# Peptides against a protein of PDB entry 8OXM, part 13

Target 1, 371 residues: chain A of PDB entry 8OXM
Amino acid sequence: FKAEFRLAGGVNLPKIIDCVGSDGKERRQLVKGRDDLRQDAVMQQVFQMCNTLLQRNTETRKRKLTICTYKVVPLSQRSGVLEWCTGTVPIGEFLVNNEDGAHKRYRPNDFSAFQCQKKMMEVQKKSFEEKYEVFMDVCQNFQPVFRYFCMEKFLDPAIWFEKRLAYTRSVATSSIVGYILGLGDRHVQNILINEQSAELVHIDLGVAFEQGKILPTPETVPFRLTRDIVDGMGITGVEGVFRRCCEKTMEVMRNSQETLLTIVEVLLYDPLFDWTMNPLKALYLQQRPEDETELHPTLNADDQECKRNLSDIDQSFNKVAERVLMRLQEKLKGVEEGTVLSVGGQVNLLIQQAIDPKNLSRLFPGWKAWV

## One batch from the design tools (peptide; made by RFdiffusion4, then SolubleMPNN)

Design b1_p9_1_s1 (from b1_p9_1, 7 letters changed)
Fold by OpenDDE base, seed 3:
Order: C-alpha cells, then sequence, then structure tokens
Structure b1_p9_1_s1 (fold): chain B 371 residues (1-371), chain A 9 residues (1-9)
C-alpha cells in the first residue's frame, strides 16, 4: 500500500488507497466506513450469476448483454473495500453539476437543477394532480441533454455509434435485471457511466427486492428510464435496440426461473444478509436537506432491543421473504397485475410504467425524476 | 490506526 490516501468526498468520507500488486501494477481501492457493504457484495454475486446466464444464451451473448459489476469485500457490518470504478462518473455529476453540468452548458435558458428541485419539493406533500402539473412544467423547462455525453467523449462517428449502442444495451440489461431483483433507489448519483465503454455501473444496491415500494414515498417505476436516460439512446429512444435488448434479457431471465429462484431463496433466508427495509434506513434515504441540520448524531443506537418476541419477528420476516419469492416467481412467469404477459407484452408494460410522467411525478424529489 | 490492523490480513 502507498502511505498516502485521498478522500472521495461525501458524508462518510471514503478513503481512496493505492495498492501496488506483486505484479508491480498500481490498483486503486475505495475503503468505505459507516456503510454496510454486505448487501452490495451479495447483489454483485447475483449480477455475476445473471451475466453467466446471459453469456450462455447465443442471442444475448451476440448482443454483449451484461450488467457491469465491481468487486466488494465487506470487512464488517459498517466497513469494506470496493474496487475503484476508474474512468466512471455519476450520471448526476455529468448532467446536473452546479458549475459545469451538461444542462447548464447546453440549455442555459432552462430552469436550473436547483429550481427544478425546489419546485418539486414545494409540492412534495400535495396531491398527485398538483405534483403532475408541476412535474410537467419542470419537464417543459428542463429539456434532456444526455445525448451530448457520447458526442463529447467519442469524436469519431463510427466509435460514437458503437458507444451509443453499448450504452443502450447496458441500460436495457441493467433495467430488466434490476426489475427482476426489485432494485430501487436508482437516483442519478447511484448510476455511474464509464467514460471509455459508455456502459452503466449501478452502485449502492441497498434497496432490493422491491423494498423501495415500502419507503415513506413509494417508488412507482420499475427502473430509471427518465428523459435524459432515453436521450442518451439517440433518435430511436426506447424503440428498436433498447426494446429488443430488454426482450432478449427478459427471455433469458424467464427461461432461468428455477436457477434465479433457488439463488434468491438462499439469500433471503441467509441470517447474515439483512435486505429488509428498517425505519432508520428509510428516513436516511428520504431525508429532507432541511432536516439534516437538526439531527445531531445523539441517536445512540442504544440497542433498545425491543424484545419483540423472537417468534413474532421470525414469523413476520418469513412472511415477507415468502411474499418476495412469490412476486419474483410472478415476474419470471410474466405475471403482471394478475395477467400472464408474453415477453414483449411484459417489456412493453415495464417501459410504459417507467416513462409515465404520472409515475415519475410521484417519486421522492431527491430521486430527480425530471433528469 | 484501525486500518493498519485490517491491512495486516
Amino acid sequence: as target 1 above (371 residues)
Amino acid sequence: SPLSGLLSL
């Protein structure tokens, strides 16, 4: 290890360390503290299994359909080492950085990212109708710009076309795999883009198995398919390549039902894997910027073991795990809202749900559904 | 530092 470390920024101040391997190669690593990386590690293993299934199928292998993974080594319940995703940037940093974000550069007369957030926060406690109206006003005055990512990074037209295609495939694969696993909290900082491959890297996998639906503001979309995400695909948007890649991914997932159910069942009943949403985690994920100032860390998590009878906790946990498995089985059978759909019908429903401005307007303002 | 104990594994 080098004697020097860097801070990656943020509240938890993760440490970037440089390691020299026995091969003489420098490798950057991220050391997180005060964060439970066990769920990330488990979800990365599930993604590796999904990638194995996608590589076995000729049609998904030819399309190079993969979900990007990173190495996670959990060291404790509150610490671990991550592989540093070198050459990645958060989509939110590229799009809505305060100084030099793509929206400010390409659309200087549109609403600022701050104005959009403020407008949506003002209606957060209002009706769905009022949220929808304000969301449509925000969307009208905040036009998508993510097409410029590939144009800035890839100046050669042939390279640009192939990278835009790689991006579209990555969005499709991660959207369908993420939907099957019930991956939530897909805000613009939890999705990285690789500046060389144009592929997405999903980070912070702490909301899985549809636990985003039990947040104080429930998640209303199956995956992130917002206007900027679509704009990055170019002129065809969700049609053609994206739709076909979603269908081929869903086909492989549905044909691998038994394998996926067996893996998820083992994980859901692992006593070392806490995937359930707790009230403190829910509060943290949907904290208001205004409420950050008064929560002094004087919540000693004194283990008030509320001795809820161990029997009642176990019975409640088992019922939640069973419900998650049943819903996963339904998804893998193409059962949506009590109806059995074809692969094309299921993918179409998911796309329509993900792009519906009524669903997008209901999301927590911190998710930034207008980006 | 607590990190020196973990890096010795």
Scores: peptide ipSAE 0.000, ipTM 0.440, DockQ to the pose 0.026
Fold by OpenDDE base, seed 5:
Formats: sequence, C-alpha cells, structure tokens
Structure b1_p9_1_s1 (fold): chain B 371 residues (1-371), chain A 9 residues (1-9)
Amino acid sequence: as target 1 above (371 residues)
Amino acid sequence: SPLSGLLSL
C-alpha cells in the first residue's frame, strides 16, 4: 500500500488507495466506510453468472454481449474494498457537469441542468398531468447530446463506429439483465462509461429485486433508456442493433430460467444478504440535496431490543422473497400484465415502457429522467 | 477524479 490516500468526495468520504501487488502492478482501490458492500458483491457474482450464460450462447458470444463487472470485497457490514474503474466517467459528469458538461458545450441556448432540475422539483408533489407537461417543456428545451461522447473520444471513423456499436450492445445487455434482476436507482451518477471501450459500468447495486417500486417515489421504468442514452446509439436509436441485442439477451435469460431461479433463491434466503428496502435507506436515496446537511444517520447500534416476534418477521420476509421469486419466474416466462409475450413482444413492451414520457415524468427528480 | 460522483449518495 502507498502511504498516501485521496478522498473520492461524497457524504461517506471514501478513501482511494494505491496498492502495489506482488506482481509489481499498481492497483487503485476504493475503501468505503459506513456502507454495506455485500449487496454489490452478490450482484457482481450474479452478473458474472449472466456473463457465463451469455458466453455459452453462440449468438450472444458472437455479439460480445457482456455486463462490465468490478471486484468487491466486503470487509464488514459497514465497510469494504472496491476495484477502481480506471478510465471511466459517470455519464452525468460528461453530460451535465456545471462547468463544461456536453449539454452546455453543444446546446448553450437550451435550459441549464439546474433550470431543468428546478422545474421538475417544483412539480414533484403535483399531479401526474402537471409533471408530464413540465417534463415535456423541459425535454423540448433540453435536447440530447450524448452522440458527442463517441465523437470526442474516437476520432477515427472506423473506431468511432465500432465503439458506438460496443456502447449500444452494453446498454442492451445491462438493460435486459438489470430488468430481470429488478435493478433500480439507475440515475446518471450510478452509470459509468468507459472512455476506451464505450461500455457501461453499473455501480451502486443497492436497489435490486424491484425494491425501487417501494421507494417514496416509485420507479416507473424497467431500465434507463432516456433521450441521451438513446442519442449515444446514433441515428437508428433503439431500432436495429439495440433491439436485436435486447432480444438475444432476453432469449438467453429465458432459456436459463432454472439456473437464474436457483441462484436468486439461494441469495434471497441468505441471512447475510440484506436485499430488502428499509425506510431509512428509502429516505436517503430520495433526499433533497438541501436536506443533506443535518441527517447524520447515527444509526446507533442500540436498537437491538425490538424483540418483535422472530416468527412474524420471518413470515413477512418469506412472503416478500416468494413474491420476488414469483415475479422473476413471470419475467423469465415472458408474463407481462397477465399476458404471455414472445421475446420480441416482451422486449418491445420494455422499450416502450422505458421511453414513455409519462413514465419518465413520474420518476424522482434526482433520477434526472430528462437526461 | 471522475469517480467522485459515485459516492454522493
């Protein structure tokens, strides 16, 4: 270990440490405190299994469909070590950085990211109709620019085309696997893009198994497929490569039902894996930026004493786990809204749900659905 | 450093 560390910023002040391995290679690591990395570690193992399934299928292997993974080592219930995703940037940092974000550079006459956020915060407690109208006004005055990521990073036209294709495949694979696992909280800071590969790295996996639907503002989209995400695919948008990669990923997931159900069942009943949304976590994920100052959750460890009958807690947990497994089985059978869909029909429904401005307008403003 | 945004939640 080097004697020096850097702070990554944020509320939890994680430490960036540089380590020299026994192989002489420098490895950057992120040490998180006050955070349970067990969920991230488990979800990375599930992603590695999904990658194994995708590599076994000829059609998905030929397309190089993979989810980018990183190493997680949980050290305690409140600490762990993450692999540093070197050469990645949050999509939010590229798009909506206050100083030199791509929206400000390419669309200087559009609304600022701050104006968009303010307008959506003003209607947060309003009707769905008022949210939709303001969201449409924001979208009209905040046009997508994510096409410029590949154009800035890849100056050679042949490389540019290959990297735009890699991006589109990465979005498709992560969207379908994320939907199957019920991955939530896909805001613009929880999605990194690799500046060399154009592949996405999904981080902060603390909202899974559709627990985003029980947030104070429930999630209304199956994955992030916002206007900038689509703009990065180029002129075909969601059609052609993206749709075909979603269909081929969904086909592999549906043909791997027994394996996926068995893995998720083991995880849901693992007493060391807390996947359930608690009220404090739900409040934290949807806090206002203005309220960040006061709530140090001094979760004093001392509330051990609510001897609620272990039987009633266990029965309630088991019913939630059974419901999650049932919904996972439905997704893998193509059951949507009580109807059995083909792979193409299911993928089409998910794309339509993810791009619907009515669904996007209902999301928590911190999710930045206009980006 | 670009990963600073990861940990603001």
Scores: peptide ipSAE 0.005, ipTM 0.447, DockQ to the pose 0.117; fails the geometry check
Fold by OpenDDE base, seed 4:
Structure b1_p9_1_s1 (fold): chain B 371 residues (1-371), chain A 9 residues (1-9)
Amino acid sequence: as target 1 above (371 residues)
Amino acid sequence: SPLSGLLSL
């Protein structure tokens, strides 16, 4: 390895390490630091702080509102130990990713998960109107089944009811805290459900601070509240328990504004924590299976030595951090689209945005907004 | 669980 590394363009400056092989040939290796594990570790610490705030409030404590956390031990910039979430399954695995997925078992005459994905991929480059029409056709022929998770796991009716309530509270808490932190939509593989508690564990926290809005297909929802996520709440859906738990969580977050701003400010300016979206991370998160073949790296990156002076990088970073902090302050004040909302008004707007089929139809098809 | 293991790259 040469002692010198080049920074590739983008915020997570992937260290291009020139490696001289034993054959004397220079090989550029893109050293993608998996900043992901450090980001996960940082987000787990923020969740623990949010849990502390929720436990201090009597109304959120009585409702047992908490975000499930796991231990992350970064061992290097690229390696770490994650705590095994024992007794958890990805929601996507239960619903669509196994041979005996709940959609196939309970709705054998509906479209397959593959057919749904294909239909939405075919319209990915089309108008929003065409995306919406195909999304509605997919939704009509792919009916939600996540209610069956609790019915399969909890045969006793009293236990079933308590577990469905625990699930609904977990979705509410993670949705509101996820919105405050700008986690956005979550792929169904990155949401685990505990088979004993029915609580959610959010994993792979690589998108935070609304960086999902700068993806090639920008996020259009504040959090994942898809039809299966809602179906798991039972017949009341987003009404009653879910809404009240969202409102009580938002109340605690807004009343903790100074604490949350101070914490997030420290994290945004931590030189060891790169939360910013880079083009390579964006490509990885929204990569098409078909695009692996046609990306001939005609990166004729002309050797414009973008000696972007360290000063210009720092100024651009600071302007992004400031915008994130301003937007966080707005959220914590209840400022949405230039209007100050009550807790109930803000929560209502967020729920409506998250369940809107027009917003869902615009999401990246790889994230399966119909599930 | 997909979180099973050392994510060693």
Scores: peptide ipSAE 0.006, ipTM 0.475, DockQ to the pose 0.043
Fold by OpenDDE base, seed 2:
Structure b1_p9_1_s1 (fold): chain B 371 residues (1-371), chain A 9 residues (1-9)
Amino acid sequence: as target 1 above (371 residues)
Amino acid sequence: SPLSGLLSL
């Protein structure tokens, strides 16, 4: 380790450290404190397994369908080391940073990101009808710009085209794998884009197995497929490459049902892997100041062990684990809303659910569904 | 910061 560290910003002020490996290579690392990286580490192992399944299939291997992974080393229940994703940027930073964001640069007369957020916060406790009307007004006055990411980063037309395809494939693979695993909290800061590959890196994997559906404001979409995410695919949008890559990823997941169920079952019953949503985590996720500028102090929730009887906790946990496993089995069978769908039918339903402005308008405002 | 979103979590 080098003797110097940098602060990376944010509430937890994690330390950026440079490490020299036994191979003599310098590697930048992020040291997080006051955060449980065990869930991230476990989900990265599941993503590596999904990648192994995708590489075994000829059609997904030919398309280079992978979910991007990073190294996580948990050091304790409240500390760990993350691989620094060098050459990545949050999609939110590119799109909706205050003054230099692509929305402000390319659409200077649209609503500001702050105006959009304020409008959606004002209706947060209102009816679904009022939320939908305001969401449609926001969307009309906040037009997508994510096409400009590849245009800014890749000036050569042939490279630009290949990178736009890499992006589209990365969105497809991560969307389907994320849906199968029930990955939530897919806000614009939890999705990085690699500035060299145009591939997505999903971070903060703390909402999995559909635990986003039990948040105070439930998640209503299977994955992030918002207007900017679609605009980054170019003129074809969700049609053609994206849809075909979703179908091929879903085909591999469904054909790997036994392997996926076995591994997820082991993880769900691992006493060291707390995947369950607790009330404090739920409050933390949806009390986040939507303004990136406010250093909110980490509430040290002293673990007042409410000694609930161990037997009632275990029975409630087992019933939740069983329900998660049953729902995973349904997804892998193509069972949606009690109906068995083909791969194409299931992927179509998921795309329609993810782009539906009625579903998007119901999300927590901090998810930024208009982006 | 490219990881500022990872850090506001």
Scores: peptide ipSAE 0.005, ipTM 0.441, DockQ to the pose 0.121

Design b1_p9_1_s2 (from b1_p9_1, 7 letters changed)
Fold by OpenDDE base, seed 5:
Structure b1_p9_1_s2 (fold): chain B 371 residues (1-371), chain A 9 residues (1-9)
Amino acid sequence: as target 1 above (371 residues)
Amino acid sequence: SPLDHLFSL
């Protein structure tokens, strides 16, 4: 270990430490304290399996469809080491940084990110109709700019085109894999973009198996496909490359049903893998102040001395696990809203659900659905 | 991990 460390931003002030391995290679490590990295570690292993399935299929292999992974080493229930994703930036940092964000640079006459968030917070407790109207006003006055990411980073037109395709493929693969696994909390700080590859890295995997739907403000979209996410794909948006990559990813997932069900079943019943949403975690996720500067006290998971009878906990847990497995089986059969869909029909429904401004307007304001 | 056994099958 080098004697110097850097602080990464954010509530838990993770330490970036440079380490020399026994192989003489320098490696950056992110040391998180007061955070359970077991869920991230497990989800990275599931993503590696999904990548193995995608590499076995000729059509997904030719398209280089992969979900980006990082190494996680849990050290305790409250500490671990992450591989530092060098050369990545949160999409939120690029888009809505207060000083030099792409929205401010390219759309200086639009609403500020703060004005958008304030407007959506003012209607947070209002009707769905009022939320929709204000969301449409925000969207009209906050136009997408994420196309400029690839334009700023890749000056050569041929490289620019390849990187825009890499981005589009990464969004498609992560969206479908994330939907199958029920990955939630996909706010703009939990999605990194690699400045060299234009691929997405999904971090903070603590909301999985559709547990985002049981948050105080339920998640209403299958994945993040907001206006900026679409704008990064270029002029065709969700049509062409994105749709085809979603369909090919979904084909591989559906054709791997038995393998995916078996893996998820073992994970759901692993007593070391806490995937269930608890009330304190739910409050922490949806009471975060907008300002990354306020040191929220880490709600220690140990204050769950709720002496619920072990028997009532186990029966409740088993019923939740069974429902998750049933819903996963439905997704892998293409069962949506009681109807069996083709791969193209299922992917189309998911795209429509993810881009629907009625669904987006209902999300928690901290998710920043207008970005 | 419990997963390493599942991926070795």
Scores: peptide ipSAE 0.006, ipTM 0.457, DockQ to the pose 0.021
Fold by OpenDDE base, seed 4:
Structure b1_p9_1_s2 (fold): chain B 371 residues (1-371), chain A 9 residues (1-9)
Amino acid sequence: as target 1 above (371 residues)
Amino acid sequence: SPLDHLFSL
C-alpha cells in the first residue's frame, strides 16, 4: 500500500488507496467505511452467473452481452474494499455537473439541472397529472445530450460507431438483467460509464428484488431508460440493436429459469444477506434536502432492540421471500399483468413502461428522471 | 472525482 490516500467525496468519505500487487502492478482501491458492501458483493456474484449464462449462448456471446462487474471484498458489516472503476465517470457527473456538465455545455439556453430539480420537487406532493405536466415542461426545456459522450471520447468514426454499439449492448444487458433481479430505476450517480469501453457499470446495488416498489415514492419503471440513456444509443434509440439485445438477453434469462430461481432462492434465505427494505434505508435513498438538518447518522441500527417476537418476524420474512420468488418465476415465464407474453412482447412492454413519461414523472425527483 | 457524488448521497 502507498502511504498516501485520496478522499473520494461524500458523507462516508471513502478512501482511494493505491496498492502494489505481488506482480508489481499498481491497483487503485476504494475503501468504504460505514457502508455494508455485502449486498453489492452478492449482486456482483449474481451478475457473474448471468454473464456465464450469456457466454454459453451463441447469440448473446456473439453480441458480447455482459453486465460489467467490479471486485467487492466486504471486511465487516460496515466496511469493505472495492475495485476502483478506473477510467469511469458517473453519467450524472458527465451530464449535470454544475461547472462543466454536458447539458450546460451543449444546451446553455435550456433549464439548468437545478431549475429542473426545483420544478419537480415543487410538484412532488401534487397529483400525477400535475407531475406529468411539469415533467413534460422540464423535458421540453432540458433536451438530451448524452450522444456527445461517445462523440467527445471517440474521435475516430469507426471507433465511435463500435463504442456506441458497446454502450447500447451494455444498456440492454444491464436493463434486462436488472429487471429480472428487480434493481429498478438507478440514480444517475450510481451508473458509471467507462471512458474507454463505453460500457456501463452499475454500483451501489442497495435496491434489489423490486424493493424499490415499497419506497415512499415507489418505482414506476422496470429499469432506467431515460431520455439521455436513449440519446447515447444514437438515432435508432430503443429500436434495432437495443431491442434485439434485450430480446436475446431475455431469451437466455427465461431459458435459464431453474438456475436463476435456485440461485435467488439460496440468496433470499441466506441469513447473512439482508436484501429487505428497512425504513432507515428508505429514508436515506429518498431523503429530501430539507430533511438533512436533524438526522445525524448516530442512530445506531443496533439500539432498536424492540423485542418483536422472533416468530412473527420469520413468518413475515418468509412471506416476502416467497412473493419475490413467485414474481421472479412470473418474469422468467413472461407473465406480465396476468398475461403470458412472448420474449418480444415482454421486452416491448418493459421498454414502453421504462420510456413512458407518465411513469417517469412519478419517480422520486432526486433520481432525476428527466436526465 | 467521479465517486465524490456517489457517496454524497
Scores: peptide ipSAE 0.000, ipTM 0.402, DockQ to the pose 0.130
Fold by OpenDDE base, seed 3:
Structure b1_p9_1_s2 (fold): chain B 371 residues (1-371), chain A 9 residues (1-9)
Amino acid sequence: as target 1 above (371 residues)
Amino acid sequence: SPLDHLFSL
């Protein structure tokens, strides 16, 4: 290990450490404190299994459909080491950084990221109709710019085209697998982009199995397919390459239903894997920046063990696990809203749900659905 | 250490 460390930024101030391996190669690692990395480690194993299924199928292998994974070594319930994704940037840092963000550079006359967030926070407690109207006003005055990522990074036209295809394939694969696993909390800081490959890396995998739907502000989209995410695909948007890659990914997932159900069943009943949403986690994920000032750390984690009878907790847990497995089985059969859909019909429904401005306007303002 | 084996991959 080198004697020096860097801060990666963010609320938890993770430490970047440089390690020299026995092979003489330098490897960056991220040391997180106060985070449970067990959920990330388990979800990375599920993504590796999904990648194995995608590599076995000729059509998904030819398209190089993969989810980017990173190594996670949990050290405790509150600490671990991650492989640092060298040459990645949060999509939020590229798009909406206050000093040099792409929206400010390419659209200097649009609303600032702060103005957009303020407008959506002002209507957070309002009707769905008022949220929709303000979201549409924000969207009119905050136009997509993510197409410029590939244009800035890849000056050669042939490389640029290949990287835009790699990006579109990465969005499609991660969107469909993320939907099947019920992956939530896909805000702009939890999605990294690789500056060399243009592939996405999904981080902070603690909201899984549709637990985002039981947040105080429930998640209303199956995956992140916001206007900037679509703009990065170029002129075809969600049509052509993206749709076909979603369909081919969904075909592999549906044809692998028995394997996926068996894996998820083992994980749901693993006593070491706490995937359930708790009130403290829900408060942390949807806390307002203004509420950070009054939380003095004088919440003693008094182990108020809510001695809810161990029997009532276990019965409640088992019922939630069964419901998650039933919903996973429905998704893998193409059952949506009580109707059996074809792969093309199911993928079309998911795309429409993800791009619907009525669904996007209902999301928590911290998710930044206008980006 | 057990860690040295994890970094030898």
Scores: peptide ipSAE 0.000, ipTM 0.417, DockQ to the pose 0.021
Fold by OpenDDE base, seed 2:
Structure b1_p9_1_s2 (fold): chain B 371 residues (1-371), chain A 9 residues (1-9)
Amino acid sequence: as target 1 above (371 residues)
Amino acid sequence: SPLDHLFSL
């Protein structure tokens, strides 16, 4: 390892370190402290399996449908090393970071990111009707700009078109696989975009198996398909390439039901894989100060062994695991709200749920549903 | 280890 490190942005101030491998190659690594990277490592293995399924199918292989993966080496329950995703930027950094964000550059007369956030915080404890009205006002005065990402990075029109298709395919693949796995906490800092490939890299995989639905403010969308995410697809939006790539991904997932259930079952009962939502994690996710600059002291969760009766913990855990497996089986059968849907019907329902302003307005303000 | 020093800082 080199003696010097750099800080990455964010509340936990992860350290960027350069290491020299046994092959003499320098590699950048992200060292996270105070985070359990075991969940990220497990979810990366599940994504690699999903990629293997997608590569076996001729239609998804021809479309190059993949989830971007990165190497994770958990070192302890509170530390690990991530592969530094060189040449990636958080979509939030591109869109809404400081005065240089794409919204400020292309829409200088719109509401600032801070104004949007403040307006949605003011209504956080209000009715769903009041949240919806303020969300619609925010959306009217904060117009999408993510189309400019590919336009800034890819000046050649043929390359630009190819990269916009790569982006659209990446959004489709990650959205459907993320939905099947019940991936939550898809805020704009947990989604990176590769500046060379235009593919998405999903990070911080600590909310899975629909555990986002049991947060104090429950998640109301199956995946992130906000106005900027759609704007990056260009003039066709969710129609055409995105929809077809979602359908082909969903078809492969549904046709791989037995494999997916078996793997998820093994993971749910792995005593080293804590996928359950706990109250401290829920507080940390939805009481984060919205300004990435405030060093909140991580509450040392003193291991107060809440001696909950082992029997009541095991019975509650098993019932949650069974419910997760049942819901996964339903998704893989196309069962939505008690109705069996075709692949096209299921994908259509998920798209409609993800773009519905009523669902988006109910999300936690820190999710930034207007972006 | 050199890693333990990186995590203790």
Scores: peptide ipSAE 0.000, ipTM 0.411, DockQ to the pose 0.036

